Peptides against a protein of PDB entry 2Q3Z. Designs and how they scored, part 132

Target 1, 272 residues: chain A of PDB entry 2Q3Z
Amino acid sequence: YVLTQQGFIYQGSAKFIKNIPWNFGQFEDGILDICLILLDVNPKFLKNAGRDCSRRSSPVYVGRVVSGMVNCNDDQGVLLGRWDNNYGDGVSPMSWIGSVDILRRWKNHGCQRVKYGQCWVFAAVACTVLRCLGIPTRVVTNYNSAHDQNSNLLIEYFRNEFGEIQGDKSEMIWNFHCWVESWMTRPDLQPGYEGWQALDPTPQEKSEGTYCCGPVPVRAIKEGDLSTKYDAPFVFAEVNADVVDWIQQDDGSVHKSINRSLIVGLKISTKS
Target 2, 254 residues: chain A of PDB entry 2Q3Z as posed
Amino acid sequence: YVLTQQGFIYQGSAKFIKNIPWNFGQFQDGILDICLILLDVNPKFLKNAGRDCSRRSSPVYVGRVGSGMVNCNDDQGVLLGRWDNNYGDGVSPMSWIGSVDILRRWKNHGCQRVKYGQCWVFAAVACTVLRCLGIPTRVVTNYNSAHDSNLLIEYFRNSEMIWNFHCWVESWMTRPDLQPGYEGWQALDPTPQEKSEGTYCCGPVPVRAIKEGDLSTKYDAPFVFAEVNADVVDWIQKSINRSLIVGLKISTKS

## One batch from the design tools (peptide; made by RFdiffusion4, then SolubleMPNN)

Design b2_p21_8_s2 (from b2_p21_8, 10 letters changed)
Fold by OpenDDE base, seed 5:
Structure b2_p21_8_s2 (fold): chain B 272 residues (1-272), chain A 21 residues (1-21)
Amino acid sequence: as target 1 above (272 residues)
Amino acid sequence: SAADRVAELSKFQQGIPLDDS
């Protein structure tokens, strides 16, 4: 989880699982220096360098900073996400084969955001950075992964009497989603939450005003302890949200569809 | 083919319509 530089990332769908090889390259020349630059340009360092540096001994703190800095939202972060299939002004997310080129491009272009990433690219870069900083980390893939936008632990669809989806279709389930899990103690929590902690660097929802997510104990998610910091409800919903399909009538009445509901969540943790 | 299309689409992270799931 720290020493391996080559691995696989799972993609595809629940019905058609695929994987790609990925070069994490945490020990390649200059990568550690780039990871340190990433820390030195984070908003907390820019605000108070002494305080930020004093907290870098905490993998909890560092993990949260990295989850925010891997995306370029709200800061000088590494990657810009894009999902609309318009990648002509950058690099298609599918073109990347490792984290090293991405990190080098970011640094060499004055810490300008690299175009473009999707979930596995964000996760893989986060994995590289965390491993480089000595934090045991693995990439995780979750099939039928929910993106809960209103913190109600539901993914809701609304249809008219003709079966047409209504609204802006903001509620959605990913065919797959990737994030990372890092091994750390949690002295900031009650005993028993040491171990794997979920971190999600894909900019999906803001946490305390920044596009970051976690760390949250995998155990807390498994046991349904949604009060556990950080971002337990969001991560819980990714793997456990309920799907509701509503039919709306002209008279304003609503009823649940009799169609089979999609099952959210099928998580695969990598072994390397 | 349908298989080729599925294979190509599976390379991207994308939203799943409920009716297609």
Scores: peptide ipSAE 0.270, ipTM 0.794, DockQ to the pose 0.263
Fold by OpenDDE base, seed 3:
Structure b2_p21_8_s2 (fold): chain B 272 residues (1-272), chain A 21 residues (1-21)
Amino acid sequence: as target 1 above (272 residues)
Amino acid sequence: SAADRVAELSKFQQGIPLDDS
């Protein structure tokens, strides 16, 4: 989880699982230095360098910073996400085969955001950075991954009488989503929450004002402890949300229906 | 089929609606 530089990332769908090779390259020349630059340009450092540096011994703190800095939302982070198939002014997310080129491009262009990433790219870069910083980290893939936007642990669709989704989807289920799990102690929590912690660098929802997510104990998600920092409800929903259809009839009446055909969550953890 | 199309698209990119399959 620290020494492996080559690995695979799972993609596709629950019924049609695919994977791609990925070069994490955490020990390649200059990569550690780039990771340190990433820390030195984070908003917390810019606000109070002394306080930021004093907290870098905490993998909890560093993990949260890295989660925020791998995406360029709210800061000078590494990657700009894009999902609309318009990648002509950058690099298609599907073109990347490793983290090293991305990190080098970011640094060499004055910490300008790299175009473009999607979930596995964000996760893979975060994995590289965290490994560089000595934090055991792995990429995970969750099929049928929910994106809950209103913290109600539901994915809600509005449908007409024919079952067709009406308007823009406010919430969605990804065919797959990737994030990372990092091994760390949690002295900020009650005993028993040490171990794997979920971190999500893909900019999906803001956490305490920044597009970041975690760390949250995998155990807390498994046990349904949604009070556990950070972002337990969101991560829980990614793997456990229920899907609700609001079906509107011609007379204006609305019927609530539990969608039992859309099963959220099938998580695969890598060993690379 | 719809399932085949979704399967093909899902190989390389994120964000395919599940209702398409």
Scores: peptide ipSAE 0.052, ipTM 0.709, DockQ to the pose 0.247
Fold by OpenDDE base, seed 2:
Structure b2_p21_8_s2 (fold): chain B 272 residues (1-272), chain A 21 residues (1-21)
Amino acid sequence: as target 1 above (272 residues)
Amino acid sequence: SAADRVAELSKFQQGIPLDDS
């Protein structure tokens, strides 16, 4: 999980699983230096360099910083996300074949955001950076991945009496979503939460004011312990949210229905 | 489903809407 430079990332859908080859390239020339630059331009370093550097011995701290810095939201981070299929002024997310070119472009253009990324690109770059920094990390794919925006562990759709979606879908389910899991101890938590920790660098929701997510123990998610930092409810919802339809009738009454046709969550952890 | 098929053919792009079917 540290030494592997090439691997596969799972994509597609739950019923049509696919994968792409990816060059993580954590040991290629200059990549470690770029990872260190990433740390040196993070908001916490800019605010207090001494404090930031003193905390870099903590994989919990570093993991959270990397989660925030792989996306360019709120900072001089690496990637700008885009999902509207308009990539003419950059590189299509589907065109990337590895993390190295992305990181080099970012650094060579003065830490200017690279256009463009989607979930697997964010996850793969995060995986590269974390591995460079000595943190065992793997890319994870979750099919039918929920994006809960209000922390109620639900994906809610509003429908008319005919079952048609009304208005814009604010909450959504990704056909697939990728993030990373990193191996670390959790001295900041109660005993038993060492091991794999979920980190999500795709800018979906703010955590403590920054687009970042985790680390949260995979065990905590499995056991439903949503009190554990960081961002347990959000990550839990990605893999376990219920889908609810609010069906409005002509008389203004609303019927709540559990949508059993949309099953959230099918996580695949990579072997390398 | 139709959504799954579209996702399969969409060059692995994320964010294909899922339907109830």
Scores: peptide ipSAE 0.066, ipTM 0.715, DockQ to the pose 0.243
Fold by OpenDDE base, seed 4:
Structure b2_p21_8_s2 (fold): chain B 272 residues (1-272), chain A 21 residues (1-21)
Amino acid sequence: as target 1 above (272 residues)
Amino acid sequence: SAADRVAELSKFQQGIPLDDS
């Protein structure tokens, strides 16, 4: 998970799984240097360089920094996300075939955000960076991936009497979502949580004020321990959220119904 | 919020919101 430079990223939908080849290229010339630049422009370094550098021996710390810095939200991060199919002033997220070009573009343009990324691009770049830094990392694809915005472990749909979804659908289920899992010890947690840790660089929700996510032990998610740092409820919801329909009645009452037809979560951990 | 915007914009392509309406 450190040495492999080429792999596949799973995409599509639960019913129609597909993959694309991806060049992670963590050992290509100059990539490590770019990863170090990424660390040197992170907000924590800018705030206190000595403290930031002293913590770079911690994969927990570094992982969290990288999850925040791969997206350009809140900082001088690598990628600007865009989902509106308007990519004329940049590169379509669907056009990327590897992390190397993205990172080189970022660095060569003075650490200006690269246009554009979506989940698998964010994840793939994060994977490259983390591997460069010696952290075993894999890309994960989760089909029917929930985006819980109110931290209640539910995806909630409001429906009229005819079953039609109302509102803006702020809470959603992605056809697929990608993030990364990195192998690390967790000395900051109770014993037993070493191993794969989920990190999500796609700017979905803020964690402690920054668009970052994790690391959170995959074990904690599997066992339902939502008290663990970082962002366990959010990651848990991505793979385990229940779908609830709030059905509006004619009398103005709302009936809560569990929707069992929408099954959240089908996680595939890549072998890349 | 940014998350809301992402959810709204995702309907155009990759990361399509799923529903069973």
Scores: peptide ipSAE 0.034, ipTM 0.685, DockQ to the pose 0.178

Design b2_p21_8_s3 (from b2_p21_8, 10 letters changed)
Fold by OpenDDE base, seed 2:
Structure b2_p21_8_s3 (fold): chain B 272 residues (1-272), chain A 21 residues (1-21)
Amino acid sequence: as target 1 above (272 residues)
Amino acid sequence: SAADRVAERSKFAQGIPLDDS
């Protein structure tokens, strides 16, 4: 999980699982230096360099910083996300075959955001950076991955009496979503939460004012301990949210229905 | 957000739609 430079990332859907090869390249020339630059341009460093540097011995701290810095939201981070198939002024997310070119482009253009990324690109770059910094990390794919925006552990759809979706969907379920899991101790938590920690660098929701997510113990998610920092409810919802349909009738009444056809969450952890 | 709405529409446009029936 530290030494492997090439691997596969799972994509597609739960019913049609696909994978792509990916070069993480954490040991390629100059990549470590770029990872250090990433740390040196993070908002916490810019605010107080001494404090930031003193905390870099903590994989919890570093993991959270990397989660925020892999995306360019709120900072001089690496990647700009785009999902609308309009990539003419950059590189299509589907075109990337490794993290190295992305990181080099970012650094060589003065830490200007690289266009463009999607979830697996964010996750893969985060994986590269974390591995480069000595944190055992793997890319994880979750099929039917929920994006809960209001922390109620539900994906809610509004429908008319005929079951048709009304208006724009505010909440969504990705056919797949990728993030990373990193191995670390959690001295900041009660005993038993050491091990794999979920980190999500895709800018979905703000955590403490920044587009970042985690680290949160995978065990906490498994056990349903939503009080565990960081961002346990959000990560829990990604893999466990219930889908609810709010069906409005002609008389103005609203019926709540559990959508059993949309099963959220099928996580695959990579072996390398 | 506007970005989220665009992403949602794009995801369904580009990927295999999830069966929500």
Scores: peptide ipSAE 0.026, ipTM 0.680, DockQ to the pose 0.091
Fold by OpenDDE base, seed 5:
Structure b2_p21_8_s3 (fold): chain B 272 residues (1-272), chain A 21 residues (1-21)
Amino acid sequence: as target 1 above (272 residues)
Amino acid sequence: SAADRVAERSKFAQGIPLDDS
C-alpha cells in the first residue's frame, strides 16, 4: 500500500465492471518534493505555518489536508473537476494514465489547477500523495454510489402519476465513484476505530466549510456509527442510502414508494 | 451541484444514468 507504484482502478458499472491501469509513481523523481509543496500551500499553513507543521506528524490531520488539496475548490489545489464532456481547454479526464504527469503539471505551472479530473483521477492523485507521505493508501471504487446532498441518508426522486421524473434530479447515484482508504490510528476517537479510514478528494460536499471528506473509520461506516468524525453520514449514504420516489397525483396527493430497482453501494477495494 | 446534474444527464465515464425500470 506504500511500495507499489503501478496498479488498477475499477470503473464501469455494477453489471459491467472494468478497470484501467494507473501509474501512481510515488517514488519517481521530484514527486515527494511536489507533495511537500502541496502541504506548504494548503490554507491551514497559510493561516498558521507553525501550527500546521506541528501537526504533520498526524496522518489524521494530513489525510484531511490532502483530501482538500487534491481538488482546487477553496484553495490552490491540484485538479479541477468537470463532467460535461467539454474538455477542449484542457485534458480529458479519460486521457490520464497516471498521477505523475498531473502533479508535475500542477507544480510546473505555479500550482495552477490542472484541467480536468473526475472521481478516479482525484482518488488516484490523493493515493499517490498519501503514499509519498508514508501513509498506506488504496483506491476504492463504489458502484451505484449515492450522493446525498441534504444528509437524510436518502436519494429522493419526484415523479408524476406516470412515474416520470419531475424537474431536474437534485440528488443522484453515480454509476461508479472512487475515493481512497488510508491506514491510521485514531487517537482522536474512542478505542477501536484504528485501521482503514475513508477519504474522498472529489469535491461533492463541504466539510467544515471546505470541499474535503474524512478521514472516517471504515468500521464506523460498517457499524452505522454516524457520530464519528469526519463526515460519517455522507460516506455512509454513499454506500447505504435508500432510494425513495415521491409520486404526485393530479389531485395533489403524494405517495411514498421505495425504489427497489436502485440498490446503492457495491464497494471494491484494491489489493495493492 | 451543477456538474452533478450535467453528469447525470450524460453517458460519460462517470455519471451514467442508472436504469431504474
Scores: peptide ipSAE 0.113, ipTM 0.729, DockQ to the pose 0.203; fails the geometry check
Fold by OpenDDE base, seed 3:
Structure b2_p21_8_s3 (fold): chain B 272 residues (1-272), chain A 21 residues (1-21)
Amino acid sequence: as target 1 above (272 residues)
Amino acid sequence: SAADRVAERSKFAQGIPLDDS
């Protein structure tokens, strides 16, 4: 999880699983230096360099910083996300084959955000950075991954009497979503939450005012301990949310129905 | 499902709408 530089990232859909090769390249020339630059331009460093540096021995702290800095939201982070198929002014997310080129482009352009990324790109870059910093990390793919926006552990759709979605979807389910899991102790939590921690660098929801997510113990998600920092409800929802249809009839009545056809969550962890 | 067929057509892209059909 630290030494492997080449691997595969799972994509596609639950029924049609695909993968791509990916060069993480954490030991390639200059990559560690770029990772250190990433730390030195993070908002916490800019606010209080001494405090930030004093906390870099904590993989919990560093993991959270990296989660925020891999995306360019709120800071001078690495990647700009885009999902509308308009990539003409940058690089299509589907074109990347490794983290090294992305990180080098970011650094070489004065830490200007790289266009463009989607979930697996964010996850892969985060994986590279965390591995560079000595944190065992793997990419995770979750099929039918929920994006809960109101912290109620539900994906809610509004439908007419014909089952058609009404208005813009406020919440969504990704065909697949990628994030990372990092191995670390959790001295900030009660005993037993050491081990794999989920971190999500894709800018989906703000955590404490910044587009970042985690670390949260995988065990906490498995056991349903939603009080565990950081961002347990959000990560839990990604893999466990229920889908609810609010069906409006022509008379204005609304019926709540559990959508049992849309099953959220099928997580696959890599061995590289 | 229709969603799976759409997802298959879109090789690696994220954000393909899912339906229960």
Scores: peptide ipSAE 0.031, ipTM 0.652, DockQ to the pose 0.239
Fold by OpenDDE base, seed 4:
Structure b2_p21_8_s3 (fold): chain B 272 residues (1-272), chain A 21 residues (1-21)
Amino acid sequence: as target 1 above (272 residues)
Amino acid sequence: SAADRVAERSKFAQGIPLDDS
C-alpha cells in the first residue's frame, strides 16, 4: 500500500464492474517534492507555517490536509472537478492514466488547478500523495454511493402520485464513487480506532468549512459510531444510507416510504 | 457540492443517478 506504484481503479456500476489501470507513481522523480509543495501551499501553512509543520508528523493531520488540497476548492489545490462533459479547455477526467502527470502539471504551472477531475482522479492523486508521505493508502470504490447533503443518513426522493421523481435530485446516488483509505493510528480518538481511515478528496461537502473529508475510522463506520471525527455521518451515509421516497398524494399530503429497491453501498477496497 | 455539478446522466463517467426502474 506504500510500495506499489501501479494499480487498478474500479469503476462502472455494481452490475457492470470495470477497472482501469492507474500509475500512482509515488516514487517517480520529483513527485515527493511536489507533495511537499502541496503541503507548503495549504491554507494552514499559509496561516501559520510553524504550527502546520509541527503537525505534519500526524498522519491524521496530513491526511485531512491532503484530502482538502487534492481538490482546488478553497485553496491552491491540485484538481478542479467537473461533471458536465465540457472539458474542452482542459483534460477530460476519463483521459488520465496516472497521478504523476497531474501532479507535474499542477506544480509546473505554479500550483494552478489542473482541469479536470472526477472522483477516481481525486482519489488516485490523493493516494499518490499519501503514499509519497509514507502513509499506507488504497483507493476505494463504492458502488451505489450515496451523497447525503443534509446529514440525515437518507437519500430522499420526492415523487408524485405516479412515482415519478420530482425536483432537482439534489441528493443522489452515484453509480460509483472513489475515495481513499489510509492506515493510521488515531491518538485523537478513543482506543480501538487505529487502522484504515476513510478520506475523501472529492469536493462533495464541506467539513469544518473546507471541502475535505476524514479521516474517519473504517471501524467506526462499520460499527455505526457516527460521533467519531471526522465526518462519520457523511461517510457512513455513502455506504449505508437508506433511500426514502416522499410521495405526494392527491390531497397534498406527503407519505414517507422506504425504497428497498435502491440499495446503497458496495465497497471495494483495492489490493494495491 | 459535487452533486450540483452533475450533468445529464449519459454525459459523465461518474454520477449516474440510480433509479428504481
Scores: peptide ipSAE 0.029, ipTM 0.690, DockQ to the pose 0.213

Design b2_p21_8_s4 (from b2_p21_8, 9 letters changed)
Fold by OpenDDE base, seed 5:
Structure b2_p21_8_s4 (fold): chain B 272 residues (1-272), chain A 21 residues (1-21)
Amino acid sequence: as target 1 above (272 residues)
Amino acid sequence: SAAERVEELSQFAQGIPLDDS
């Protein structure tokens, strides 16, 4: 998990699983230096360098910083996300074959955001950085991954009397979503939450004012302990949310219907 | 079907189509 530099990332859909090869390259020349630069340009360092540096021995702290810094939201982070299939002024997310080129581009252009990334690109770069910093990390893919925006553990759709979706879809389910899991102790939690921790560098929701997510114990998600920091409800919803249809009836009433055909969550963890 | 549409568009991450019409 620290030593492997080549791997695969799962993509596609639950019924049509695909994968791509990926070069993580955490031991390639200059990559460690770039990871250290990433830490030195994070908002917490800029606010109080001494405090930030004193906490870098904590993989919990570093993991949370990296989650925020892999995306360029709120800071001088690495990647700009884009999902509209208009990539003419950058590199298509589908064109990347490894993390090394992305990180080198970021550094060589004065820590300016690299165009463009999507979830697997964010996850892969985070995986490279965390491995480079000595934190065992793997990429995870979740099929039918829910994005809960209002923290109610539901994905809600509104429909007319004919079953047609009404209004803008604020909440959504991704065909697939990628994040990372990192191995660490959790001295900040009750005993038993050491092990794999979920971290999500894709800018989906703000956590404590920053587009970052985790670390949260995989065990806490599995057991439904939503009180566990960080961001347990959000990560739990990604893999366990229920889908609800609110159907407008002819008389103006609204009927609640549970969508039983769409099952949220099919998580695949990589072996390397 | 929604599943077939997801496959067709599966070159990148996106929202799952809910309407099978």
Scores: peptide ipSAE 0.033, ipTM 0.717, DockQ to the pose 0.213
Fold by OpenDDE base, seed 4:
Structure b2_p21_8_s4 (fold): chain B 272 residues (1-272), chain A 21 residues (1-21)
Amino acid sequence: as target 1 above (272 residues)
Amino acid sequence: SAAERVEELSQFAQGIPLDDS
């Protein structure tokens, strides 16, 4: 998980799993230096360099910084996300075949955000950076991945009497979503939460005011311990959210129904 | 806001938002 520079990222859907080859390239020339630049331009460093540097020995701290810095939201981060199929002023997220070119472009353009990324691009770049920094990391793909926006562990659809979804879908289920899992100890938590930690660099929700996510113990998610730092409810929802239909009746009443046809979460951890 | 933009763009999801309709 540290040494592998080439791998596959799983995409597609639960019914039609696809994969793409990806060059993580964590040992390619200059990549480590770029990762260090990434740390040196993070908001915490800019605020207090000494404090930031003193904490870089913590994979928990570094992981959280990287999850925030891989996206350009709130900072001088690496990638600008875009999902509207309008990529004419940049590179289509689907065109990337590795992290190295992205990181080099970012650095070579004065840490200007690279256009564009989507989840697997964010995850892959994060994976590269974390591996460069000596943190064992793998890309994870979750099919039928929920994006819970209100922290209620539900994906809620409003439907009319005919079952048609009404209004703008605030919450959604991705056909797939990618994030990373990193191996680390969690001295900041109760014993037993060492191991794989989920980190999500895709800017979905803010954590403590910044578009970052994790680290959260995979064990905590599996066991349903949502009190653990960081962002356990959000990550839990990605893989375990229940889908609820709010069905409007003729009389204007709304009926809550659990949608059992939409099963959230099918997580695949990469072996590469 | 950045959040609103991300939310807006997320509607056109990684691929296709799942809908059972």
Scores: peptide ipSAE 0.062, ipTM 0.662, DockQ to the pose 0.186
Fold by OpenDDE base, seed 3:
Structure b2_p21_8_s4 (fold): chain B 272 residues (1-272), chain A 21 residues (1-21)
Amino acid sequence: as target 1 above (272 residues)
Amino acid sequence: SAAERVEELSQFAQGIPLDDS
């Protein structure tokens, strides 16, 4: 989890699982220095360098900073996400084969955001950075991964009488989603929440005003403790959300139906 | 072909409808 520089990332769908080789490269020349630059350009450092530096001994604090800084939302972060198949002004997310080139490009262009990433790219870069900083980290893939936008633990679809989705999908289920799990103690929580912590660097929802997610104990998610910081409801929904269809009839009536065909969550953890 | 490769790579992207899997 710290020493492995090469691994695999799981992709595809629940029915058709695929993987790609990935070079994490946490020990390659200059990568640690780039990770330190990433910390030094984070908003908390820019606001109060002394306070930020004093907290870098906490993997909880560092993990949360890295989650926010791997994406370029709200800061000078590493990657710009894009999902519309328009990648002509950058690099297709599918073209990346490792974290090293991404991090080097980011640094060499004055910490300008790299175009483009999707979930596995964000997760892989976060994994590299966290490993560089001495935090045991692995990439996780979740098939049928829910993106809850209103914190109700539901994925809601509005449908016409024919079952066709109407309007813009405010909420969605990804065929797959990737994030990371990092091993750390949680002195900021009650005893027993040490161990694997979920962190999500893909900019999906804001947490305390920043596009970041976690760390949240994997145990808390498994036990349904949604009060546990950070972002337990969101991460819980990714793996456990219920799907609800709001079916509009011609008379204007709306029927609520539980969609039992869409099963959210099938998590695979890597051993790389 | 380049087109076949693009199609192949698209299978790894997020946002593929579940019904198309």
Scores: peptide ipSAE 0.041, ipTM 0.679, DockQ to the pose 0.406; fails the geometry check
Fold by OpenDDE base, seed 2:
Formats: structure tokens, C-alpha cells, sequence
Structure b2_p21_8_s4 (fold): chain B 272 residues (1-272), chain A 21 residues (1-21)
């Protein structure tokens, strides 16, 4: 999980699982230096360099910083996300074959955001950076991945009496979503939460004011312990949210229905 | 063409609607 430079990332859908080859390239020339630059341009370093540097021995701290810095939201981070299929002023997310070119472009253009990324690109770059920094990390894919925006562990759709979606879908379910799991101890938590920690660098929701997510113990998610930092409810919802339809009738009455056709969560962890 | 390649690759993008029925 540290030494592997080439691997596969799972994509597609729950019914049609696909994969792509990816070059993580954590040992390619200059990549470590770029990862160190990433740390040196993070908001916490810019605010207080001494404090930031003193905390870089903590994989919990570093993991959270990397989660925030892989996306360009709120900072001089690496990637700009885009999902509307308009990539003419950059590179299509689907065109990337590895993390190395992305990181080199970012650094060589004065830490300007690279256009463009989607979940697997964010996850793969995060995986490269974390591995480069000596943190065992793997990319994971979750099919039917929920994006809960209000921390109620539900994906809610509003429908008319004919079942048609009303208004904009604020909450959504991705066909697939990728993030990373990193191996670390959690001295900041109660005993037993060492091991794999979920980190999500795709800018979905703000955590403590920054687009970042985790680290949260995979064990905590599995056991339903939502009190553990960081972002346990959000990550839990990605894999376990219930889908609810609010059906409004013409008379103004509203019926709550559990949508059983949309099954959230099917996580696949990579073997290497 | 580059446009055709992007269109072909778009099938692997996020945001493909799920079957709600």
C-alpha cells in the first residue's frame, strides 16, 4: 500500500463494475518534492508554519490536510472538480491515466488548480500524496454512494402525485464514488479505532469550514459509531443512507415513502 | 476526434442517473 505505484481504480455502476489502470507514481522524479510543496502551501502552514510543521508527525493531521489540499476549494489545492462534461478549457477527468502529470502541472503552473477532476482523480491524487508521505493508503470505490447534505442520514426526494421529481435534486446518489482509506493509529480516539481510516478529498461538504473529509475509522462506520471524528455521519451516509420520497398530493398532503429501488452503498476496497 | 474521445470516455464519469423505478 506504500510501494505499489501502479494499480486499478473501480468505476462504472453496481450492476456494471469497470476498472481503469492508474499510475500513482509516488516514487517518480520530483513527486515527493511536490507533495512537500502541497503541505507548505496549505492554509494551516500559511497561518502558522511552526505549528503546522510540529503536527506533521501525525498521520491524522496530515491526512486531513491532504484531504483538503487535493481539491482547490478554499485554498491553493491541486484539482478543480467539474461534472458537466464541458472540459474544453482543460483536461477531461476521464483522460487522466495517473497522478504524476496532475501534480507536475499543479506545481509547474505556480500551484494553480488543475482542470479537471472527478472523484477517482481526487482519490488517486490523494492516494499518491499519502503514499509519498509514508502513509499506507488505498483507493476505494463505493457504488450508489449517497451525498447527504443535511446530516440526517437520508437522501430525500420531493415528488408530485405522479412520482415525478419536483425542483432541483439537492441531495444525490452517485453511480459510484471514490475516496481513500489510510492505515493509521488513532491516539486521539478511544482504543480500538486504529487501522483503516476513510478520507475523502472530493469537495462534497465542508468539515470544520473546509472542503475535506476524515480521517474516520472504518471500524466506526461499520459499527455505526457516529460520534467519532472526523465526519462519521457523512461517511456513514455515503454507504448506509436511506432514500426517502416525499410525495405531495394535489390536496397538499404529503406522504413519506421509503424508496427501496435505490440501495445505497456497495464498497469495494482495492487489494493493493 | 478529441471530441469523440471525450464523449466515449464520458460513460465512465460520475453522475449517471440511477434507476428510481
Amino acid sequence: as target 1 above (272 residues)
Amino acid sequence: SAAERVEELSQFAQGIPLDDS
Scores: peptide ipSAE 0.053, ipTM 0.692, DockQ to the pose 0.408

